# Ledger of designs, part 39: peptides against a protein of PDB entry 8YVU

Target 1, 39 residues: chain A of PDB entry 8YVU
Amino acid sequence: PQLCYILDAILFLYGIVLTLLYCRLKIQVRKAAITSYEK
Target 2, 160 residues: chain B of PDB entry 8YVU
Amino acid sequence: TWLTVLKKEQEFLGVTQILTAMICLCFGTVVCSVLDISHIEGDIFSSFKAGYPFWGAIFFSISGMLSIISERRNATYLVRGSLGANTASSIAGGTGITILIINLKKSLAYIHIHSCQKFFETKCFMASFSTEIVVMMLFLTILGLGSAVSLTICGAGEEL

## One batch from the design tools (peptide; made by RFdiffusion4, then SolubleMPNN)

Design b1_p11_5_s4 (from b1_p11_5, 9 letters changed)
Fold by OpenDDE base, seed 5:
Structure b1_p11_5_s4 (fold): chain B 39 residues (1-39), chain C 160 residues (1-160), chain D 39 residues (1-39), chain A 11 residues (1-11)
Amino acid sequence: as target 1 above (39 residues)
Amino acid sequence: as target 2 above (160 residues)
Amino acid sequence: as target 1 above (39 residues)
Amino acid sequence: LLLLELLKLAS
C-alpha cells in the first residue's frame, strides 16, 4: 500500500514534468515550422 | 495558424477541466451513495461534508464550457466571461486543495492514532478509503486548477 | 489500496502516451532543424 | 475527439 502511494506521487510528478516539456516542445516545433515557412 | 493552435490548446485545457470536474463529481457521488457520511464519526470525510466535489465540479465544468464557447465564437465578451470563470475556478480549486489537504491530514492522523494494522476494523477501513479518495480528488483538483490557471493566463494574454 | 492501483494504472498510461507524443515532437523538431540547416 | 484532433495536428 505505501509503495503504491509512493508510485502515485512519482508518476504524478513525472506526468507534470512531461506535460511541461511537451508544451515547450510543441512551442518549439511551431516556431521551427514558422521559421521554415518564412524562408 | 498560431491563433488556431492557441485555440486548440485552450479547448484542450477546457475539455481537460471538464473531464476532471466530471471525475471529481463521480467520485463524490459514489462516496455519497456508498457511505452515509452523516453517520461516520469524526471529520474523515470533511471535504465531502463541505460539498467540495459538487461545487468544485460545477465551477470547473462551467469554466471549461465557457472556455470552449469562447474559443469557438472568438468574441470579446466571451473571452472576458471565460477569464472570469477561469479565475473563479482557480480560486475554487485552491480552496478545494486546502480542504482536501486538511482532510488528508485528519485521515492520516486518525489512521496513526488507531494503529490500523488490521484493516478489518470498520473504522480503519473507512479511514483508509477516505484517504485514498481524498488523495485522488486532490490530484484531480490540482489538474483542474492547473488547467484553469492556464486558461486564465491565456485569456489575460488575449486581452493585452 | 485498490483505488491506488487504479490511479497508478491511469497515471502510467498517461505517462506512456505523453512519452510517445514527446518522442514524436522531438523527431519533428529534429527534422525541422535539419531542413533549416540545409537551407 | 480533441485528443484525436491533436494527434492529427501532430501528424
Scores: peptide ipSAE 0.466, ipTM 0.797, DockQ to the pose 0.015
Fold by OpenDDE base, seed 2:
Order: structure tokens, then sequence, then C-alpha cells
Structure b1_p11_5_s4 (fold): chain B 39 residues (1-39), chain C 160 residues (1-160), chain D 39 residues (1-39), chain A 11 residues (1-11)
């Protein structure tokens, strides 16, 4: 059970990091799209 | 160039696969160091007795290394070789998952047969611990397979 | 303890989904960048 | 390294 909780913590942290990266990437997509439209 | 960036991503996936293998190896060594599996009664740790964490990690590591080498090779001359290496990596990952599932089923069956109602019993505790470790390894193996499949798709795309 | 295992499964699935979405988004960023250079 | 590069691209 303790190992399960440790795994949960790791997976949770991983999920948070991925979410942040996804948000940043989404912003980049929007910026790239705007730049493409202005050209 | 964009192609260089894509290549770096593939290399990263390969490195991730190797890292996964190393983590599995670490778990195996820790279990072997903490628990005297040889003196434990029952087949709960049969997979560990068979050395699965060790050879499995080695095979997975080799697969990752092959993927990295394949990516570093010039695709113009060795496109087929690269695809072959990526395919081999995917097969290795799939085999690893299959073995882990079998081990998990065996462990769960043992727990069921032993009727582990008391968690504090040594046998039940060890069985549960083994199951947890196997599940963790299974998750890591699935991640490794995902990376291998991604590399295979990238290689197939380059061939087209 | 049983709830912990369920949580592990959910978090693992979430991680996989996020990884796939991240990959798709990354491809979109690259496509947008290429389109911007061609204009 | 890849994550660091992604962060640089995001900045």
Amino acid sequence: as target 1 above (39 residues)
Amino acid sequence: as target 2 above (160 residues)
Amino acid sequence: as target 1 above (39 residues)
Amino acid sequence: LLLLELLKLAS
C-alpha cells in the first residue's frame, strides 16, 4: 500500500507537468497561427 | 532544421526507453536486496527467482539502444535497418508487457488461494508487495512500449 | 489500499491521454511553423 | 534536455 501511494504521487506529479507543458504548447500553437495569418 | 528536431525527439524517446529499463532493473535489484526471495515460501516471487527484472530490463535496454542507433544512422542508406530496429524495439516492449501480465496473474492467483484476509501476515504482506512491484514494472513497460511504437511510426513515415 | 490501485489506474490512463494530446499538439505547432515559413 | 529545449521555445 505504501508503494501504491508513492506511485500515485509520481503519476500525479507527472500529470501536472504534462498539463503545464500542454498549456504552453497550446499557447505556442496560437502564436504560430497568428504569425501565419499576419504573413 | 525541422528534421533535426524530429530526430532529437526520437532519440529522446529511445533514451526514455533505456531509462525505463534502468528503473525496472533498479526495482529488481532493490527487491532482491531487501527480500531474501530464495528463503520465501511459495511462488509469489517466482518471477523474481527467474530473474525477470534483470533480463527483462536488459532486453528493454538493448531495444532502446537499438532504437537510438537506428535513428542516428543515415536513413538514406539504412532505412530498412532503422525500421527493423524500431520494430524489434516494439516487439520487445510487447513481450515484456505479456510477461509482466502473466506474472501479475500468477501473483494474484496466489493471493487468492492463500486467502489473505490478514494483511499483517508475512506471506500476505510479501505477496502484496510483490504484486505492487510487478504492477509498477508493468506501468513502466507500457510506457516503454508507447515510446517504441512512436519510434516505429516515425520510422514508417520516413520510409513512405 | 484498493482505492489506491484504482487511483493508480486512473492516473496512468490520464498520463497516457495527456501524452497523446501533447504529441498531437506538438505536430500542430510544427505544421503551423512550416506554413508560416512558406508564406 | 528536450524539456529544456521546449521551455526555451516557449520563452
Scores: peptide ipSAE 0.460, ipTM 0.800, DockQ to the pose 0.015
Fold by OpenDDE base, seed 4:
Structure b1_p11_5_s4 (fold): chain B 39 residues (1-39), chain C 160 residues (1-160), chain D 39 residues (1-39), chain A 11 residues (1-11)
Amino acid sequence: as target 1 above (39 residues)
Amino acid sequence: as target 2 above (160 residues)
Amino acid sequence: as target 1 above (39 residues)
Amino acid sequence: LLLLELLKLAS
């Protein structure tokens, strides 16, 4: 059971990191789209 | 195209595959150091007895290294070699998943047969610990298989 | 312990989905960059 | 390393 909780913690951390990266990438896409529209 | 994106991610996938392999090796080493698998009754550690953490990790490591080298050098001969290694790694991953599932079923059956209510009992503790490790290895194997398949698709696309 | 394993499965699935979404978003960023370069 | 490079490019 303790190992299971450790795995949960690792997976949870991974999920948070991916979510942050996804948000940053989404912001970049939006900025690129705005720049493309102004040209 | 999807192929172009996968090609650009080959190095990342290769690194991920190597990392997965290293984690599998670490788990295998820890289990071998803490537990004497040869003296454990039953098939609780069947995956370890078969040496999956070792050969599986080797295949994943080779596949990842070849993928990274192939991407960096951008040579046709390396692409073919990487494709072969990735295919072998994918097959190994599939086999590993099957072995781990069988091990998991046997471990669960052992727990049920012995009516393990107290995890402090040596046999029940070992069975539970084995089950947890097998689950972790299963997740890692799935990740490794995913990376190997992705790299295989990239390599196949480059040959076309 | 059973609940922990279920949580692991959910977190693992979430990680896979996020990885796929991240890949798709990365493709979009690349397409936007190419379009911006051609203009 | 690739992720770190991507993060640097994003910044």
Scores: peptide ipSAE 0.451, ipTM 0.798, DockQ to the pose 0.014
Fold by OpenDDE base, seed 3:
Structure b1_p11_5_s4 (fold): chain B 39 residues (1-39), chain C 160 residues (1-160), chain D 39 residues (1-39), chain A 11 residues (1-11)
Amino acid sequence: as target 1 above (39 residues)
Amino acid sequence: as target 2 above (160 residues)
Amino acid sequence: as target 1 above (39 residues)
Amino acid sequence: LLLLELLKLAS
């Protein structure tokens, strides 16, 4: 049971970090698309 | 740029908020159906006694619905209403988190005091079950608060 | 304890989905960068 | 679902 709670905490933190990275990457894709359109 | 991203995901955030609210409500109703909280000794289910799963879920549901309606209709009055509802929902979510943390501390203290080495003892089992439910509700509340705050920022950005 | 394991399963699945989405976005950014360089 | 469709379109 203790290992389960630790795993929950790790997975939760991982999910938050991935969400932030996903948002940053999505912004980069949009910027690249805009730059490609202007060229 | 950040505001633009949030604006594009407003509907998704609203749906997520409603879903979170529904899950919280379901958990609340299940706990109330299985356990007679009024007859449970101590403050193990203090968050349930306060009715948080019910009113918290209602606030999140209303906030999410208003956000979706505001986005679909794209009317200024709806945007302001959604912003107000999201702000109220965010405050309610913060209060709920506080209550859940207090409940979690009480549950942990109860487990420590009774030295719950034997998990099958009725009191220890109830305390452990309460702790698990409170943790799940805490995660759901954090998700709901995150969606409500995101929607609030989107609404504020549209007014600027 | 059983509820904890259910939560772990949900978070694990969520993490896998996000990782796949992140990888796909990263590939898209790389493709966009290559296309921009060739122009 | 919308994100999934957008991802499919972008791929």
Scores: peptide ipSAE 0.430, ipTM 0.786, DockQ to the pose 0.014

Design b1_p11_6_s1 (from b1_p11_6, 7 letters changed)
Fold by OpenDDE base, seed 1:
Structure b1_p11_6_s1 (fold): chain B 39 residues (1-39), chain C 160 residues (1-160), chain D 39 residues (1-39), chain A 11 residues (1-11)
Amino acid sequence: as target 1 above (39 residues)
Amino acid sequence: as target 2 above (160 residues)
Amino acid sequence: as target 1 above (39 residues)
Amino acid sequence: SLLKQVMLQLL
């Protein structure tokens, strides 16, 4: 049971970090698309 | 900008907030239906005794609904209303996290003091169950708070 | 313990989905960067 | 977006 709670915490943290990274990457794609449109 | 991304995901954040609120309400209802918390000795269910699953769910639901309605109608008065509701929900979420952390500490302390090696002892089982529910509620509350804060930032950015 | 395992399963599934989406988005960023360099 | 599709499925 203790291992399960530790795993939950790790997976939750991983989910948050991935969400933030995904948002940042999405912004980069948008910036790249805008730059491609201006050229 | 990051604000533009958040604005595009406002409806999703609102839906996530409502879903989180509904799950919290369901857990609260199930716990209240299965367990007579008033007859449970100690503070193992202090978060439930405080009524957090109920009032917290109401705040998150209202905030999420207002955010969705505000996004769909694009009305300035709804944006302000959503901002206010999301701010209130953020405060409620922070309070909820505090209550849940206190409950978690009490539950863990109870388990430690009683050296709950026998899972089938009723008090130890209840404390373990409480700990599990409180942890789940804590994760949901953190998710709800994140959504409410994100929506608050979006609403503030629309007023500027 | 059973609830913990259910939560682990949900969080694990969410993590996998996010990872796949992140990988797809990363590929899109790379493609956009290559296209921007060729121009 | 996949998000909109997921939202549409959840709604």
Scores: peptide ipSAE 0.452, ipTM 0.797, DockQ to the pose 0.031
Fold by OpenDDE base, seed 4:
Formats: structure tokens, sequence, C-alpha cells
Structure b1_p11_6_s1 (fold): chain B 39 residues (1-39), chain C 160 residues (1-160), chain D 39 residues (1-39), chain A 11 residues (1-11)
């Protein structure tokens, strides 16, 4: 049971970090698309 | 393009907030139907006694609905309304997290005080169940708060 | 204990989905960067 | 539908 809660915490943290990274990457893709359209 | 994608992100965040609210309501309803929290001694269910699953779910649902409506109608007055609702939802989420953390501490303390070596004791089972439910609610509340804060930032950015 | 395992399964599934989405987005960013370098 | 659209846009 303790291992289950530790795994939950790790997976939750991983999910948050991935969500933030995904958002940042999505913003970068959009900026790149806008820059390519202005050329 | 940026506004359309922010709008799509706002809709997603709003839907996530509504879903989180619905899950919190479901958990609250299930716990209230299965367990008579009023007869449980101690503060193991302090978050439930405080009514957090209910009022938190209402605030998150309203915030999410207002966010979706604001995005769909693209009206300035709805943006302000959504910003206000998301701010209120963020405050409610922060308060909920605080209550849940306090509940977790009390539940863990209860488990330690009663030397819950035997999981089969009714009180120890209830404390363990409460801890599990509170942890789940804490995760959901953090997700809801993240959504509400993100929507608040997006709404504030549209007003500037 | 059963609830913990259910939460683990949900978080694990979420982590996998986010990882796949992140990988796809990263590939798109790389393709966009290559296309911008060839111009 | 919105979840599917978001998932499809994320894909």
Amino acid sequence: as target 1 above (39 residues)
Amino acid sequence: as target 2 above (160 residues)
Amino acid sequence: as target 1 above (39 residues)
Amino acid sequence: SLLKQVMLQLL
C-alpha cells in the first residue's frame, strides 16, 4: 500500500511536468508556424 | 490562430474543471451514502464534514461552465465574468487543498495513535479509506486549481 | 488498497498518453525546424 | 466532441 501511494505521487508529478512541457512545446510550434507564415 | 488555440485550451481547461467537479461530487455522494460521517468519531473526514466535495465541486463547475460560455460567445462581459469565476474557483481550490492537507494529517495521526497494526479494525479501515479518498480528492483539487489558474491567466491576458 | 491501484492505472494511462502526445509534438517541432532551415 | 477535438488537435 505505501508503494502504491509513492507510485501515485511519482506518476502525478510526471503528469504535471509533461503537461507543462507539452504546453511549452505547443507554444513553440505556434511561434514557429507564425514566423513561417510571415516569411 | 493564437487566440483560437487559447480558446481551445480554455475549453479543454473548462471541461477538465467540470469533470474534476463531477468526480468530486461523485466521491462526495458515494462517501455520504456509504458512510455516516456524522457518526464517525474524530477528524478523519474533516474535509467531508466541511462540505468541501460539494462546495468545491460547485465552484469548479461554475468556473468551468463560465469559461466555456465565455469562450463560445466571445463577449467582453463574459471574459470578465469568467475571470471572476476562475479567480473564485482558484481561491476555493486553494482552500480545499488546505482542508485536505489538514484532513490527511489528522487521518495519518489517527492511524498512528490507534496503532492500526490490524487493518481489520473498523476504525483503522475507516481511517485508511478516508486517507485514500482524501488523497484522490487532493490530486483532483490540484488539477482543478491548475485549470482555474490557467484560465485566470488566459482571461487576464485577454483583458490586457 | 484497491482505490490506490485504480488511481495508479489512471495516472499511468494519462502519463502514457501525454508521453505519446509530447513525442508527436516534438517530432512536429523538429520537422518544422528542418523545413525552416531548408528555406 | 470537444474532448475528441482536443485529443485530435493534440494528436
Scores: peptide ipSAE 0.457, ipTM 0.796, DockQ to the pose 0.030
Fold by OpenDDE base, seed 3:
Structure b1_p11_6_s1 (fold): chain B 39 residues (1-39), chain C 160 residues (1-160), chain D 39 residues (1-39), chain A 11 residues (1-11)
Amino acid sequence: as target 1 above (39 residues)
Amino acid sequence: as target 2 above (160 residues)
Amino acid sequence: as target 1 above (39 residues)
Amino acid sequence: SLLKQVMLQLL
């Protein structure tokens, strides 16, 4: 059971990091789209 | 475009492969140091008896190292060598998954047969512990295989 | 113990989906950057 | 550069 919870913690952390990176990338795409629309 | 993305991530995939291999090796060594698998009744640790954590880790490590070296030196002969190593690692990973699935089935069958309601019985505890380790090893093997396959596809795309 | 494995499976699936979405988004950002450079 | 940063963070 303890090993299972360790794996859960690692996967959870990975999911959080990916979510943050995805959010940052999504913001960049939106900024790029806005900049291309103003041109 | 997809191949170009994989090419840019080759080093990352190689590092991931090496890391996966190291984790598998660590688990293998820990299990072998704590448990005398030879004296354990049944096939609860069949994957460990087959030595999968060791040879699998070696294959993944070699594949990852060759991939990193190939990317850094950008030499045609190293690209081919990396492709060969990644292919071998992919085959090894597939074999490892098969062994782990068989081990998992045996462990689950053991738990079912012995009606392991008393989790504190040594045999039931060992079977559950084995199942947990096998699941972890299976996840790691899937990750390693994914990296090896990705590197193989990238290398094949560079030769075309 | 069974609940732990279910959580592992869910988190693993989430990680895969996020990775795919991140890759798609990264490709979109690159395409947008190339298009902005050609202008 | 981002890959290098991620690798450096993982290493």
Scores: peptide ipSAE 0.440, ipTM 0.789, DockQ to the pose 0.030
Fold by OpenDDE base, seed 5:
Structure b1_p11_6_s1 (fold): chain B 39 residues (1-39), chain C 160 residues (1-160), chain D 39 residues (1-39), chain A 11 residues (1-11)
Amino acid sequence: as target 1 above (39 residues)
Amino acid sequence: as target 2 above (160 residues)
Amino acid sequence: as target 1 above (39 residues)
Amino acid sequence: SLLKQVMLQLL
């Protein structure tokens, strides 16, 4: 049971990091789209 | 194209493969250091007895390293070498999954037969611990196989 | 213990899906950057 | 660049 919770914690942390990276990329795409629309 | 995307992520896949290999090696080493598998009755640690964490880690590490080197140098001979290593790693990963599934089945059968309601029994604890480790190793092996297959597809796409 | 492994499987699947979405988004950002460079 | 950083941290 303790090992399972450790794996859950690692996968959870990985999911959070990926979500943050995804959000950053999504913001970059939005900025690029706005810059393309102003041209 | 999907091939162009995979080619651009080849280093990432290689690093993921190396990381997976290192984690598998660490788990194998920890299990071997904490538990004397030779004194454990039954096939609860059959994957460890087969040496999978060690040879699997070696194959994945070599495949990942060759993939990174191949991408960096962009040489045809390295691409072929990486393709061969990734193919070998994919086969090794498939074999590892098979061994781990067999181990998991044996561990689950052991838990079922002994009706391990008393978690404090040493045998039940070891079987549960083995099951947990095998499941973790199975997930890591699936990740490694996915990386190796992806790298193999990239390498095959460069030869076309 | 079974619930913990189910959570691991869900988190693992989530991680794979997020990785695929991240890759797709990264490609979109790269395509947008190339299109901006050709203008 | 992030991959290089992660790779450098792992190594």
Scores: peptide ipSAE 0.456, ipTM 0.797, DockQ to the pose 0.033

Design b1_p11_6_s2 (from b1_p11_6, 8 letters changed)
Fold by OpenDDE base, seed 2:
Structure b1_p11_6_s2 (fold): chain B 39 residues (1-39), chain C 160 residues (1-160), chain D 39 residues (1-39), chain A 11 residues (1-11)
Amino acid sequence: as target 1 above (39 residues)
Amino acid sequence: as target 2 above (160 residues)
Amino acid sequence: as target 1 above (39 residues)
Amino acid sequence: DLLKQVMLSLL
């Protein structure tokens, strides 16, 4: 049971990090699309 | 700027792969140090007896290292080497998943046969602990496989 | 204890989905960058 | 830089 909670913590942290990276990447895609539209 | 971001992401995947490998190695060494797997009756620790935490960790570590080195040096021969290592790591990961699933089935069968209602029985405790460790290793192996496949696709895209 | 394993499964599935979405988004960024370079 | 530090810490 303790190991399960440790795994949950690791997976949760991983999910948060991936979500932040995804959000940053999504913002970059939007910026790239805007820059491509202005050219 | 964009190419540097993409490179940073490949490095991140490589680091994730190495980290996964290190965690698997740590779990393998801890289990081998705490439990005398050789004297435990049954195939509850079949994945450990097969040495999967060790060779799997080595393959993933080498693949991650080669991917990082290949990205840094940007040499065609290193890209091919990284692609080969990532492919080998993907195969190793798939084999590891299969072994872990078999081990999980054996552990669950053991728990079922012994009707492990009493958690404090040594055999039931060991079977439960093994199951938990195997599940953790399975998750880590799937993450490692995902990283290796991602790096393989990235490497193949650079060769085209 | 059973709830912990269910949480692990959900977090794991979430991690896989996020990884796939991240890969797709990365490919889109690359395509957008190539298109911007050819203009 | 953080990634390099993590990599160096793991080596």
Scores: peptide ipSAE 0.498, ipTM 0.817, DockQ to the pose 0.034
Fold by OpenDDE base, seed 4:
Structure b1_p11_6_s2 (fold): chain B 39 residues (1-39), chain C 160 residues (1-160), chain D 39 residues (1-39), chain A 11 residues (1-11)
Amino acid sequence: as target 1 above (39 residues)
Amino acid sequence: as target 2 above (160 residues)
Amino acid sequence: as target 1 above (39 residues)
Amino acid sequence: DLLKQVMLSLL
């Protein structure tokens, strides 16, 4: 049971970090697309 | 292509909000059906007594639905409506997190005060069960808030 | 205890889906960067 | 498409 809660915390943290990284990567793709359209 | 990806992501976030809302409603309904929270002494179920699973689920559901509709119709008025709904859902989510944290603290304090060495005592079982549900709801609320904030930022970026 | 395992399963599934989406997005960014370098 | 399937599965 304690291991389950620890796993939940790790998976939750991983999910948050991945979401933030995904958002940042998406913003970078947008900026790259805008820059390519202005050329 | 990037706009299509963004629309897919906003739709995904909207679906995540709706799913979170539905799960919160299901948990709220199950807890209300299995446990007569009104007869439980103490603040172990303070989040449920405050009706958070219900109003939180409604706010997240409305926000998610408006986000999906805004993406599908691509109308400026729907973008503003979605932004407003996502902002309201973000505020509701923040309030919900606060209530859940308070509930969690009270539940943990209850477990400590009653020296719940024997898990088989009805009160200790209820406190443990409440703690588990509150933790799950807290995680779901944080996910919902994250999605609502993300949609709010995306909507604000489209208005600029 | 059983609820913890259910939460683990949901978080694990969410983490896998996000990882796959992140990988796909990363590949798209790389393709966009290569295309911008060839121009 | 996956989103539509998820939405359809949730409805």
Scores: peptide ipSAE 0.503, ipTM 0.818, DockQ to the pose 0.037
Fold by OpenDDE base, seed 1:
Structure b1_p11_6_s2 (fold): chain B 39 residues (1-39), chain C 160 residues (1-160), chain D 39 residues (1-39), chain A 11 residues (1-11)
Amino acid sequence: as target 1 above (39 residues)
Amino acid sequence: as target 2 above (160 residues)
Amino acid sequence: as target 1 above (39 residues)
Amino acid sequence: DLLKQVMLSLL
């Protein structure tokens, strides 16, 4: 049972990190699209 | 394009906030319906005794609804209103996290003191159940706070 | 303990979905970068 | 569109 709570914490942290990385990647796609439009 | 994507992100965050609020409210109502918290001695359910699932859910729901309405109407006054509501929701979320952490510490201390080797003892079972519910509520509150803060930052960025 | 396992399942599913979305977005960024390099 | 569908399914 304690292992389950540890797994929850790891999965939660992983979800947060992935969300942040996804947001950063989305911003990069937008910047790339804007740069391609200005050229 | 960026405005359209930001708008979709705001709507998503608002929906996430409302959903989180509804889940918190559902958990609160289920716990209140199954357990008579008033008759439970100790501070194991201190977050519920404080009414956090209720007022927290209201704040998150209002913030989420205002965010969605602000996004849909594209009115400057609604953007400011949403920003204010999201700020208030963020403060409420922070307060809720604090209450839940205190409750979690008390619950864990109770489990440790009573050396709950016998899972079937009613007190140990209640403390374990409380810990599980508090952890879930804490998780939901962190998600709600994250959405509210994100909406606040997005709204502040639109005002600049 | 049962709630922990349910939460693990939800978080795991969320992590998988986010990973798939991240991979798709990363592929899009790579395609956009290649297209910008060929121009 | 998927988000709208999810939102509609949740409503």
Scores: peptide ipSAE 0.481, ipTM 0.802, DockQ to the pose 0.033
Fold by OpenDDE base, seed 5:
Structure b1_p11_6_s2 (fold): chain B 39 residues (1-39), chain C 160 residues (1-160), chain D 39 residues (1-39), chain A 11 residues (1-11)
Amino acid sequence: as target 1 above (39 residues)
Amino acid sequence: as target 2 above (160 residues)
Amino acid sequence: as target 1 above (39 residues)
Amino acid sequence: DLLKQVMLSLL
């Protein structure tokens, strides 16, 4: 049972980090698309 | 368009918020149906006694629905309404986290005091179950708060 | 214990979905960068 | 269906 809670904490942290990275990457894709459209 | 993609993000966050709210409501309902909280000695289910699964789910559901409606209609008055609802949901989420942390501390203290080595003792089982439910509710509340804050930031960015 | 496993399953699924989306976004950024360099 | 639409819209 303790191992399960540790796994939950790791997966939760991973989910937060991936969400932040995804948001950053999405912003970068959008900026790149805008820059490509203005050229 | 960039605006359409931003709108899709807002809708996704709104849907995530509604889903989180529904899961919290389901857990609250299940706990209330399985356990008579009134007969449980102590503050093991203090978050449920405070009605958090109910009012928290309502706030997150309203915030998510308003965010989706605001995005679909693209009207300034709806954007303000969504911003207000998301702010209220963020406050509700923060309050919920506080209540859940307090409940978690009480549940952990109960487990520690009773030296729950025998999982089959009814009191220890209930305290463990409460702790598990509270932890799940805490994670869901953090996700809901994250979505509400994100929607609030997006709405504030549109007002600028 | 069972609730912990349910949470693990949800978080694991979320992590997989986010990883796939992140990979797709990363490929899109790379394609956009290549297209911008060839112009 | 809404989740699928949102997922489909993200995709």
Scores: peptide ipSAE 0.499, ipTM 0.810, DockQ to the pose 0.032

